# Peptides against a protein of PDB entry 4KTY, part 100

Target 1, 266 residues: chain A of PDB entry 4KTY
Amino acid sequence: YVLNDIGVIFYGEVNDIKTRSWSYGQFEDGILDTCLYVMDRAQMDLSGRGNPIKVSRVGSAMVNAKDDEGVLVGSWDNIYAYGVPPSAWTGSVDILLEYRSSENPVRYGQCWVFAGVFNTFLRCLGIPARIVTNYFSAHDNDANLQMDIFLEEDGNVNSKLTKDSVWNYHCWNEAWMTRPDLPVGFGGWQAVDSTPQENSDGMYRCGPASVQAIKHGHVCFQFDAPFVFAEVNSDLIYITAKKDGTHVVENVDATHIGKLIVTKQI

## One batch from the design tools (peptide; made by RFdiffusion4, then SolubleMPNN)

Design b2_p17_6_s3 (from b2_p17_6, 9 letters changed)
Fold by OpenDDE base, seed 4:
Structure b2_p17_6_s3 (fold): chain B 266 residues (1-266), chain A 17 residues (1-17)
Amino acid sequence: as target 1 above (266 residues)
Amino acid sequence: SPLSHKLDLQEIVKKNK
């Protein structure tokens, strides 16, 4: 994983899976220096730079521009003024070098761009990493481990009652590391996500969350396990908002979220 | 397009309810 400088990113719909080539370029001139610069901008202590737990968490924060003037500005409104459309990027190198040169966040990215740049960052620093694509990816905004869908009595969705959403697909990263801070067995692949989605203890960051822990329903372990769990395994909860102000759960669907999770295997 | 988007929940409702 560390040695491969070209990858494939899965995207699209679960019934129309597509692939995109991405050049990580972790060996290109200036890229390692840029990754070190990113950690410098994060004011990361030297003592922590050898710890993949700290590095991956800092990386998840710094690859996005929120909070800390990190690498990438996200945009999902199809308006990309004063920047590059997310679809125009073909790899991490141009983004990272632009960031290093300008010392300003680079516009613009979406999930696969964040994941691509983050993958480069991790690999540059010797952390085995891969990109994961989740189709029907839930965004639990209120940390209740549910994907809430509110309905009016007429069956129309009321989008004002929750900020929960489902993405057609979402990409994040898995990084390989030991987790001495967790119980035995929860090392290995850790989910980390640099796409700014939710605030995690004061910053837009996510992970590392133990994939093994999540697979076994352990969401109590640091970091951000509930959020990652919800992305892949939230139940759709159909709630009817009655005229009298009461909420009634009409249906529960445990099969919709996380229909397919794809990653490159060894 | 590689662009991600939020799914229309109304469509999900129509298909699954």
Scores: peptide ipSAE 0.640, ipTM 0.945, DockQ to the pose 0.892
Fold by OpenDDE base, seed 3:
Structure b2_p17_6_s3 (fold): chain B 266 residues (1-266), chain A 17 residues (1-17)
Amino acid sequence: as target 1 above (266 residues)
Amino acid sequence: SPLSHKLDLQEIVKKNK
């Protein structure tokens, strides 16, 4: 069994799907050491390092710089003056080696960069992993499993009330592991996401969330299943905010979010 | 460009409402 050290990441728009190569480089010199260093920086006990549940959750937190001076700083404002533009990266190796050398977060990443680095991290530590791309990926900001779009009576979006958002595409990872902490059948692929999106019990991290559980509508299982569910399956709820302060649901669209989910088979 | 972005919700409303 040899893990592929070069992958393909899907991005772009649902009607204009694009691909880019990504070098994971999990076998390159210094990469495994860097992954161990990441766990050291996380102050992860040795006893937990053999548990893929703990490792993937820690990795989810540490691949992003938030909270813990992790690997990558995200930037989505098209200003990259103090680092490397996200599009300039072609693989994980340079990022991880820079992190190890500088001992400071590396600038900058977006979802596919986070996913690429996280994929390397997982694979280095013996966890089978792949990158998943979701087009029309929802960001549920209030954990109600809906994409709430608030409208004024004139039909314009009320940006103050509308807290949820939709990415044109988003990338995260799936990691293969047993889940003895979950009911039988919910092992296998687990969604994990290192792109800082939502706070999960005090840190910007996400997962592992059972893909099987999510597919069957079980969002009660740890970790962050509601958020992942919402990314791929939330309904668009169009709510008109009336002048009298009441809210009226005008429309529901169950087909818009998660329009296409693409992953390369390992 | 590989850059991701949040969609303009007004455009979504226009197309789907």
Scores: peptide ipSAE 0.634, ipTM 0.945, DockQ to the pose 0.909
Fold by OpenDDE base, seed 2:
Structure b2_p17_6_s3 (fold): chain B 266 residues (1-266), chain A 17 residues (1-17)
Amino acid sequence: as target 1 above (266 residues)
Amino acid sequence: SPLSHKLDLQEIVKKNK
């Protein structure tokens, strides 16, 4: 998980799984220096740089450009003017070296690009890491652990009330570390995500969230466990907004979100 | 294409209701 510099990222649809090669290049010249530079830009104290919890959380924030002029600018509107289309990247090295050289965010990325660069960052710093792909990945916007779909009385989705969304697929990372800040048994793989989705205590970042804690419903454990839990296990809640302003739950679907979670074993 | 996108919730509703 640290030594492999080439990986495979799963993407596409749950019924049409596809793979993309990605070169992490954690051993390439200048990459370690760039990772250190990223932590410098984050103004991370030297004392924290040996702590994988702090490093992974900082990396989660800094691999995206939001808040802190981090590495990558995301684009999901099919407009990639003034940069490189996300699909054109083949690995992390060019992105990281461009960031180091220009000292400006690199355009553009989507989830697998964020995950690829973040994976390089983690591995470069000696943190075992892998990319995880979740199909039908929920984006819980209001932190209620549900995917709320509001409907008009005619059955049409009320887009104004419906703030949550579902990705066809989403990629994030898992980093291996001990969690002395958590109860015994919740170390190991920790979910971390550098794709900017939700604000976490003032920054667009996510994790580290204990995979074991999430699997056992311990969503109160730091960091961002509720969000990660919702990505993989949210129920679809169909709520009809009545004309009188009342909300009626008409249906609950516990089978749609997180239909498949895939990671390459290295 | 590796591009990700948000699903059309209306389609999900139609499939499940």
Scores: peptide ipSAE 0.635, ipTM 0.946, DockQ to the pose 0.906
Fold by OpenDDE base, seed 5:
Structure b2_p17_6_s3 (fold): chain B 266 residues (1-266), chain A 17 residues (1-17)
Amino acid sequence: as target 1 above (266 residues)
Amino acid sequence: SPLSHKLDLQEIVKKNK
């Protein structure tokens, strides 16, 4: 999880799984220097740079350009003016070296590009890391651990009331570390995500969230466990908005979100 | 294409409600 410099990323649909290769290039010239530069741009204290909890959290913030002029600008609207389409990237090296040279955010990325670059960052700094793909990935926008779908009385989705969304797939990273800040048993794989999705205590970042804690329903543990839990295990709640302003829960589906979670084994 | 997209919730409703 540290030595492999080429990986496979899963994408597509749950019933049509696709793969692409990604070159991490953590050993190539200038990459370690760039990772250190990223932490310098984040103004990260030297004392924290040996702590994988702090490093992974800073990395999740800095791999995206939001808030802090970090590495990558996301684009999901098929508009790639004055940049590179996300699908054109084949690895992390060109992106990181461009960032180091230009000292400006690189355009453009989507989830697998963010995850690829973040994986390089983690591995370069000696943190075991892998990419995880989640099919039917929920985006809980109001932090209630539910995927709320509001319906009109005629059965049509009310787009104004429905703020949550489901992606065909989303990918993020898992980083291996001890968690002395958590109870015993919640170390190991930690979910971290550099794709800008939600604000976490003032920045677009996510994690580290204990995978073991999430699996056992302990969403009260730092960092961002409720959001990650919702991505993989939120219930679909079908709510009919009545004409009198009342809401009625019509159905609950506990099986739809997170239908398949895939990662490459080393 | 590797591009991700949001699913059409109306289709999900029709299939699963």
Scores: peptide ipSAE 0.648, ipTM 0.948, DockQ to the pose 0.896

Design b2_p17_6_s4 (from b2_p17_6, 7 letters changed)
Fold by OpenDDE base, seed 4:
Structure b2_p17_6_s4 (fold): chain B 266 residues (1-266), chain A 17 residues (1-17)
Amino acid sequence: as target 1 above (266 residues)
Amino acid sequence: SPLSYKLDLQEIVNANK
């Protein structure tokens, strides 16, 4: 997971799974230097640069441009003025080298672009990393571990009552590390996500969250375990907003979110 | 297309009711 400089990213729909090649290029000229530059821009102290927990968390923040003039600007509105459409990228090298050269965020990325660049960053710094794809990926916006769908009495969705959403697919990274800051057994793969989705203690970042912890429903452990848990395992809650202002849970679907999680086999 | 998008919740509702 460190030596392979070409990868495959899964995308599309759960019933129409597609793959895209991605060149990580962690061994290409200037890429390691750019990764070090990223940490410099983050003002990361030298003492923390050898700690994969700190490095992955900083990388999660810095691969996106929010907060800190990081690497990539996301765009999901099909408007890519003054930049490159997300689908045009084929690997991390051009993005990282552009960032290093311009010293400005690169436009534009979506989840697989963020994940691709982040994977390069992690691997460059000696952290085993892989990309995972989650189909029907929930975005819990209010940290209640639910994917809330509000309905009017007529059955129409009221999109104003929650900002919760479901992506057709979302991808993030898993990084391998020990977690001495967590109880025994929660090391190994850690979910980290550089796609800007939610604020985590003041910055758009996510993880590292113990995959084992999430798998066993332990969402109390740092970092951002509740959010990652919700992405893969939140229940769909159908709530009818009554005319009298009351909310009634009409249905619960525990099988819809996170129908399929795909990654390269170990 | 590799583009990700937010699902239309109404479609989800209609499919599950």
Scores: peptide ipSAE 0.662, ipTM 0.953, DockQ to the pose 0.896
Fold by OpenDDE base, seed 1:
Structure b2_p17_6_s4 (fold): chain B 266 residues (1-266), chain A 17 residues (1-17)
Amino acid sequence: as target 1 above (266 residues)
Amino acid sequence: SPLSYKLDLQEIVNANK
């Protein structure tokens, strides 16, 4: 059994699906050492380094630079003057080796770069992992499992009240592990995300969240299941904000978010 | 381009009408 060191990442639009090759390079010189260095920087106890639950959660925090001077700095403003444009990366090796050498966060990444580096990290540490792409991926900002769109009476979006958003696409990782901390049947694939989106108990991290639990509507289980659920299954709620301050739900669309979820077999 | 972006919610609203 040999793990693939080259993969394909899906991106683009739901009506124009595109693919990008990505070199994970988990067997390249210095990469395993760098993954261990990442855990050292996280000050992770040695006793936890054999636990895929703890490792994947720490990895989701450390692959992004927020909070802890982790691996990658994200940028979505189309300004990359102080580093490498996200589209210029072709694999994880250069990023990880630069991080190890400089001991400073590497600029810049977006979701597929985060997912690519995180995939390398997981695979290096013996955790089966794959990248998942979600088209029309919701970002629920207030943890109500809804994508709330507030409208003025004239039908224009109220940007002040509307805090939730939708990505054209977003990708994260699934890691295979047992979940002794969850009820029977909720092991297997676990969603983990290193792209900094929401704070989870004091850090920008996400997961592991049981894919099976989420698939069956169970969002009460650790970690961050409500957020992951909302990414793939939140309803669009159209709310008219009246001049008198009242809010009226005008429409609900249960089909828009998570139009397509694509992943490849390991 | 592989760049991700936030969708224009007004376009979504208009398509729903």
Scores: peptide ipSAE 0.670, ipTM 0.955, DockQ to the pose 0.906
Fold by OpenDDE base, seed 2:
Structure b2_p17_6_s4 (fold): chain B 266 residues (1-266), chain A 17 residues (1-17)
Amino acid sequence: as target 1 above (266 residues)
Amino acid sequence: SPLSYKLDLQEIVNANK
């Protein structure tokens, strides 16, 4: 989890799983310096740099360019004219070195690129880390732990009312650490996500969220456990918005979100 | 393609109703 400098990232569809090689390159020249530079750009206090909780949270924020001119600019609209298409990247090294050299966000990334770079960051700093892929990954944007689909009376989705969404797949990272800030038993793997999805206490970041806590429904534990929980375990709630303004829950589906969660062990 | 995308929720609705 720390020594491997080449990995495999799972993507595609749940019924058509695909893999992509990714070079983490955490031992390559300049990468450690770049990771330190990232923390410098974040103005991270030196006392916190030895704390994997703080480091992973800062990394979550800084691997994306939002808020703080971090490493990567995301693009999901198929417009990559002013940078490198996300699919063109083969590893973290070029991205990180470009960031260090230019001191400007690098264009462009999507989830696996964010996860790849974040994985390098974590591993470079001695934090065991892996990439996790979730198929049918929900994006709950109102923090109610549900995937709410609002319908018109005719059965068509009301896109205005429906704010939540589902990725065909999404990947993030899990970082291994103790969690002295949580009750006993909630250390170990912590979900962290650098893909900018939701604001967390003032900036686009996510985690560390205890995987064990999430598995046992303890979504009250810091950080961002509700969001991560929703990504993997939201129920689809079909709500018909009546003309009279009332909302009627017509169906609940607990089987669609998080159909498969995959990670490479080594 | 490794590109991720948001699913068409209408398709999900239609598949489940």
Scores: peptide ipSAE 0.665, ipTM 0.955, DockQ to the pose 0.910
Fold by OpenDDE base, seed 3:
Structure b2_p17_6_s4 (fold): chain B 266 residues (1-266), chain A 17 residues (1-17)
Amino acid sequence: as target 1 above (266 residues)
Amino acid sequence: SPLSYKLDLQEIVNANK
């Protein structure tokens, strides 16, 4: 999980799973220096750089450009005129070296690019890390652990009221660490995500969230456990917005979100 | 293509009817 510099990222659809090779290159020249530079840009205290909890949280913030002029700018609108299309990247090295050289965010990435670069960052700093892919990944926008789909009385989705969304797939990282800040048993794999999705206490970052805690429904533990839980286990709530302004829950589907979560095993 | 996208929620709604 630390020494492997080439990986496989799962993507596509749940019924058409595909894989993409990704070169992490954590041992390539300049990469460690760039990772240190990233932490410098984040103004991370030296005392915190030995703490994988703090490092992974800072990394989740800094791998995306939002808030702090971090590494990657995301783009999902199929317009990549001012940079490199996300699909053109084959590994982390070029991205990180460009960031270090230009000292400006690199364009552009999507989830697997963010996850790839973040994986390099974690592994480079000695944190065991892997990429996980979640198919039918929910984006809960109001932190209620639900995927709320608002419908008109005619059955059409009300796009104005519907704030939550679902990715065909999304990938993030799991980092291995002890969690002395959590109850016993919630160490091990921690979900961290550098793809900018939601604001977490003032910054676009996510995690570390205890995978074990989430699996057992404990979403009260730091960091961002409710969001990660929602990504993999949100119920679809079909809500009809009545003409009189009332909302009625018409149906609940507990099986749609997080149909498959996969990761490469070493 | 590895591009990710937001699903059309209307399709989800229709499929679950």
Scores: peptide ipSAE 0.659, ipTM 0.954, DockQ to the pose 0.920

Design b2_p17_7_s1 (from b2_p17_7, 12 letters changed)
Fold by OpenDDE base, seed 3:
Structure b2_p17_7_s1 (fold): chain B 266 residues (1-266), chain A 17 residues (1-17)
Amino acid sequence: as target 1 above (266 residues)
Amino acid sequence: MMEEILKVLQEKALKSF
């Protein structure tokens, strides 16, 4: 995982899976220096730079521009006049080198771009990493481990009440590390996500969350396990908001979220 | 995109009623 500098990222729809190549370029000139620069910009203490737990968490924060003038500015409005459309990127190198040179966030990214750059960051620093694509990926923004979809009496979605959302697909990273801060058995692959989705203790970051812990429903383990769990296992709760102000659960769907999780095996 | 997804999911939910 560390040595491969070319990857494949899965995207699209669950019934129409697409792939795109991505050049990580972790061995290209200037990339390691840029990764170190990213940690410098994060004001990361030198003592923590050898700890993959700290490094991956800092990387999760710094690959996105929010909070700390990190690497990538996200945009999902299909208007990319002041930068490069997310779909135009083919690898991490140009993004990272632009960031290093300009010392300003690079525009623009979406989940696969964030994941691609983050993968380079991790691999460059010797952390085995891969990109994971989750189809029907939930975004739980109230930390209740479910997707609350509020409906009007006519059946239409109440967008004012419905704050949770679902991506047709979402890409994040898994990083391989030991977790001495967790019980035995919860090391190995850790979910980390640099796409700015939810605030985690003051910053837009996510992970590392033990994949094994999440798989077995242990959402109490740091970091951000509830959020990652929700991404892959939330129930959809359809709630009708009555005109009298009451809420009625109309349906529960436990089958939609996390319908398919894909990663490149080699 | 989000609204489109929610609409699709909504339609599926309504069909189950």
Scores: peptide ipSAE 0.025, ipTM 0.608, DockQ to the pose 0.070; fails the geometry check
Fold by OpenDDE base, seed 1:
Structure b2_p17_7_s1 (fold): chain B 266 residues (1-266), chain A 17 residues (1-17)
Amino acid sequence: as target 1 above (266 residues)
Amino acid sequence: MMEEILKVLQEKALKSF
């Protein structure tokens, strides 16, 4: 995982899975220096730079531009006039080198771009990492582990009341490390996500969350286990908002979210 | 490109009610 400098990222729809090649380029000139620069910009203590838990959490925050003028600016409005469209990127090297030279956030990224750059960052620093794609990925914004979908009486979604959302697909990373801060058995793959989705203790970051903990429903384990759990295992709660202000639960779908999780083997 | 799919969820809900 550390030695591979070219990868495959899964995207598209669950019924029509697509792949794109991504060049990580963790061994190319200037990339290691840029990764160190990223940690310098985060003002990360030197003593913590050998700890993959701290490094992955800092990387999660710094690969996105929010809060700290990190590497990538996200955009999802299909207007990319002031930068490069997310689909135009083919690898991490140009993004990281632009960030290093300009010392300003690079425009623009979406989940696979964030995941690609984050994968380079992790691998460059000797942390085994891979990209994971989740189809029908939930975005729980109120930490209740369910997707509350509010409907008007006519059946249309009430966008004002509905704060939670579902992505057709979402990409994040898994990083391999020991977790001495967790009970025995919860080391190994840890979910980390640099796409800015939710605030985690003051910054847009996510993880590391133990994949084994998530698999067994242990959402109390740091970091951000409830959010990651919700991404892959939220129930859809359909609620009709009546004109009189009352809410009625119409249906519950426990099978839709996290329908397929894919990662490259080897 | 990644996108939110609330409309798809709506359609599924209408079929189940």
Scores: peptide ipSAE 0.173, ipTM 0.774, DockQ to the pose 0.069
Fold by OpenDDE base, seed 5:
Structure b2_p17_7_s1 (fold): chain B 266 residues (1-266), chain A 17 residues (1-17)
Amino acid sequence: as target 1 above (266 residues)
Amino acid sequence: MMEEILKVLQEKALKSF
């Protein structure tokens, strides 16, 4: 989880699972220097750079360009005229070296690109890390641990009211560390995510969230446990917005989200 | 590419009503 410099990322759909190779290249020339540069750009205190909790949280913020001119600009609109389409990347090295050279965010990434670059960052700094793919991954935007899907009376989705969303798949990272800031037993794998999805106490970042805590429903543990919990275990709530302003719950689906979670364990 | 699937969820909901 530290020494492997080539990996496999799962993507696609739950009934049509696909894999892509990704070169992490954490030992390539200039990559460690770039990772240190990333922490410099984040103005990270030197005393915190030895703490994997702080490093992974800063990394989750800085691998995306939002807020802080970090590494990657995300794009999901199929418009990539001013950069490289996300699907064209095959590894982290070119992205990180471009960032270091240009000192400007690199265009463009989606979840597996963010996860790939973040995996390099973590492994380069000696933090064991892996990429996780979640199929039917929820994006809870109001931290209520459910996906509220608002429907018009005709059955069409009300896009104005429906702010939550579901991805066919989403990739993030798990990083291995102790958690002395949590009760005993909640160290080990921690979910961290550099894909900009939600604001976490002032910037687009996510984690570290204890996988053990999430697995046992302890969503009160820092950081961002409710969001990660929702990604893998949200109920779908279908709500009809009536013309008179009332809301009626039409259906609840507790089995759809987080249908399959996959990671390479070698 | 990542894709939001709200429309698919809508169709699923309609079948469940």
Scores: peptide ipSAE 0.176, ipTM 0.768, DockQ to the pose 0.069
Fold by OpenDDE base, seed 2:
Structure b2_p17_7_s1 (fold): chain B 266 residues (1-266), chain A 17 residues (1-17)
Amino acid sequence: as target 1 above (266 residues)
Amino acid sequence: MMEEILKVLQEKALKSF
């Protein structure tokens, strides 16, 4: 989980799983320097750089360009005219070295690119890390641990009311560390996510969230456990917004979100 | 590419109503 510099990332659909190779290159020339530079740009104090909790949280913020001019600019509109399309990247090295040389965010990334670069960052700094793919991954936008899908009376999605969303798949990272800030038993794998999805105490970042805590429903544990929990376990609530302003729950689906969570055993 | 699938979910829901 630290030494492997080439990996496989799962993507596609739950019924048509696909894989792509990714070169992490954590041992390549200039990469460690770049990781240190990333922490410098984050203005991370020296004392915190030895703490994997702080490092992974800072990394989750800095691998995306939001808030802090971090490494990668995300784009999901299928128009990548001013940079490299996400699918063209084959590894982390070129992205990180471009960031270091230009000192400007690199365009463009989507979840697997964010996860790939973040994985390099973590491994480079000696934190065991892996990429996780979640199929039917929920994006809880209002922190209620469910996906509220609002429908018009004609059955069409009400995009104004529907703030939550679901990705066909989403990739994030798990980092291995002790969690002395949590009760005993909640160390080990921690979910961290650098894809900018939700604001976490003022910045687009996510984690570290204890995988064990999430698994056992302890969503009160720092950091961002409710969001990660929702990604893998939210119910879909279909609500019809009536013309009179009333809401009617039409259906509840507790089976679709988090259909499959896959990671490569390295 | 990753994509949002709300429309697909909508269609599934409508069939169950």
Scores: peptide ipSAE 0.164, ipTM 0.767, DockQ to the pose 0.069

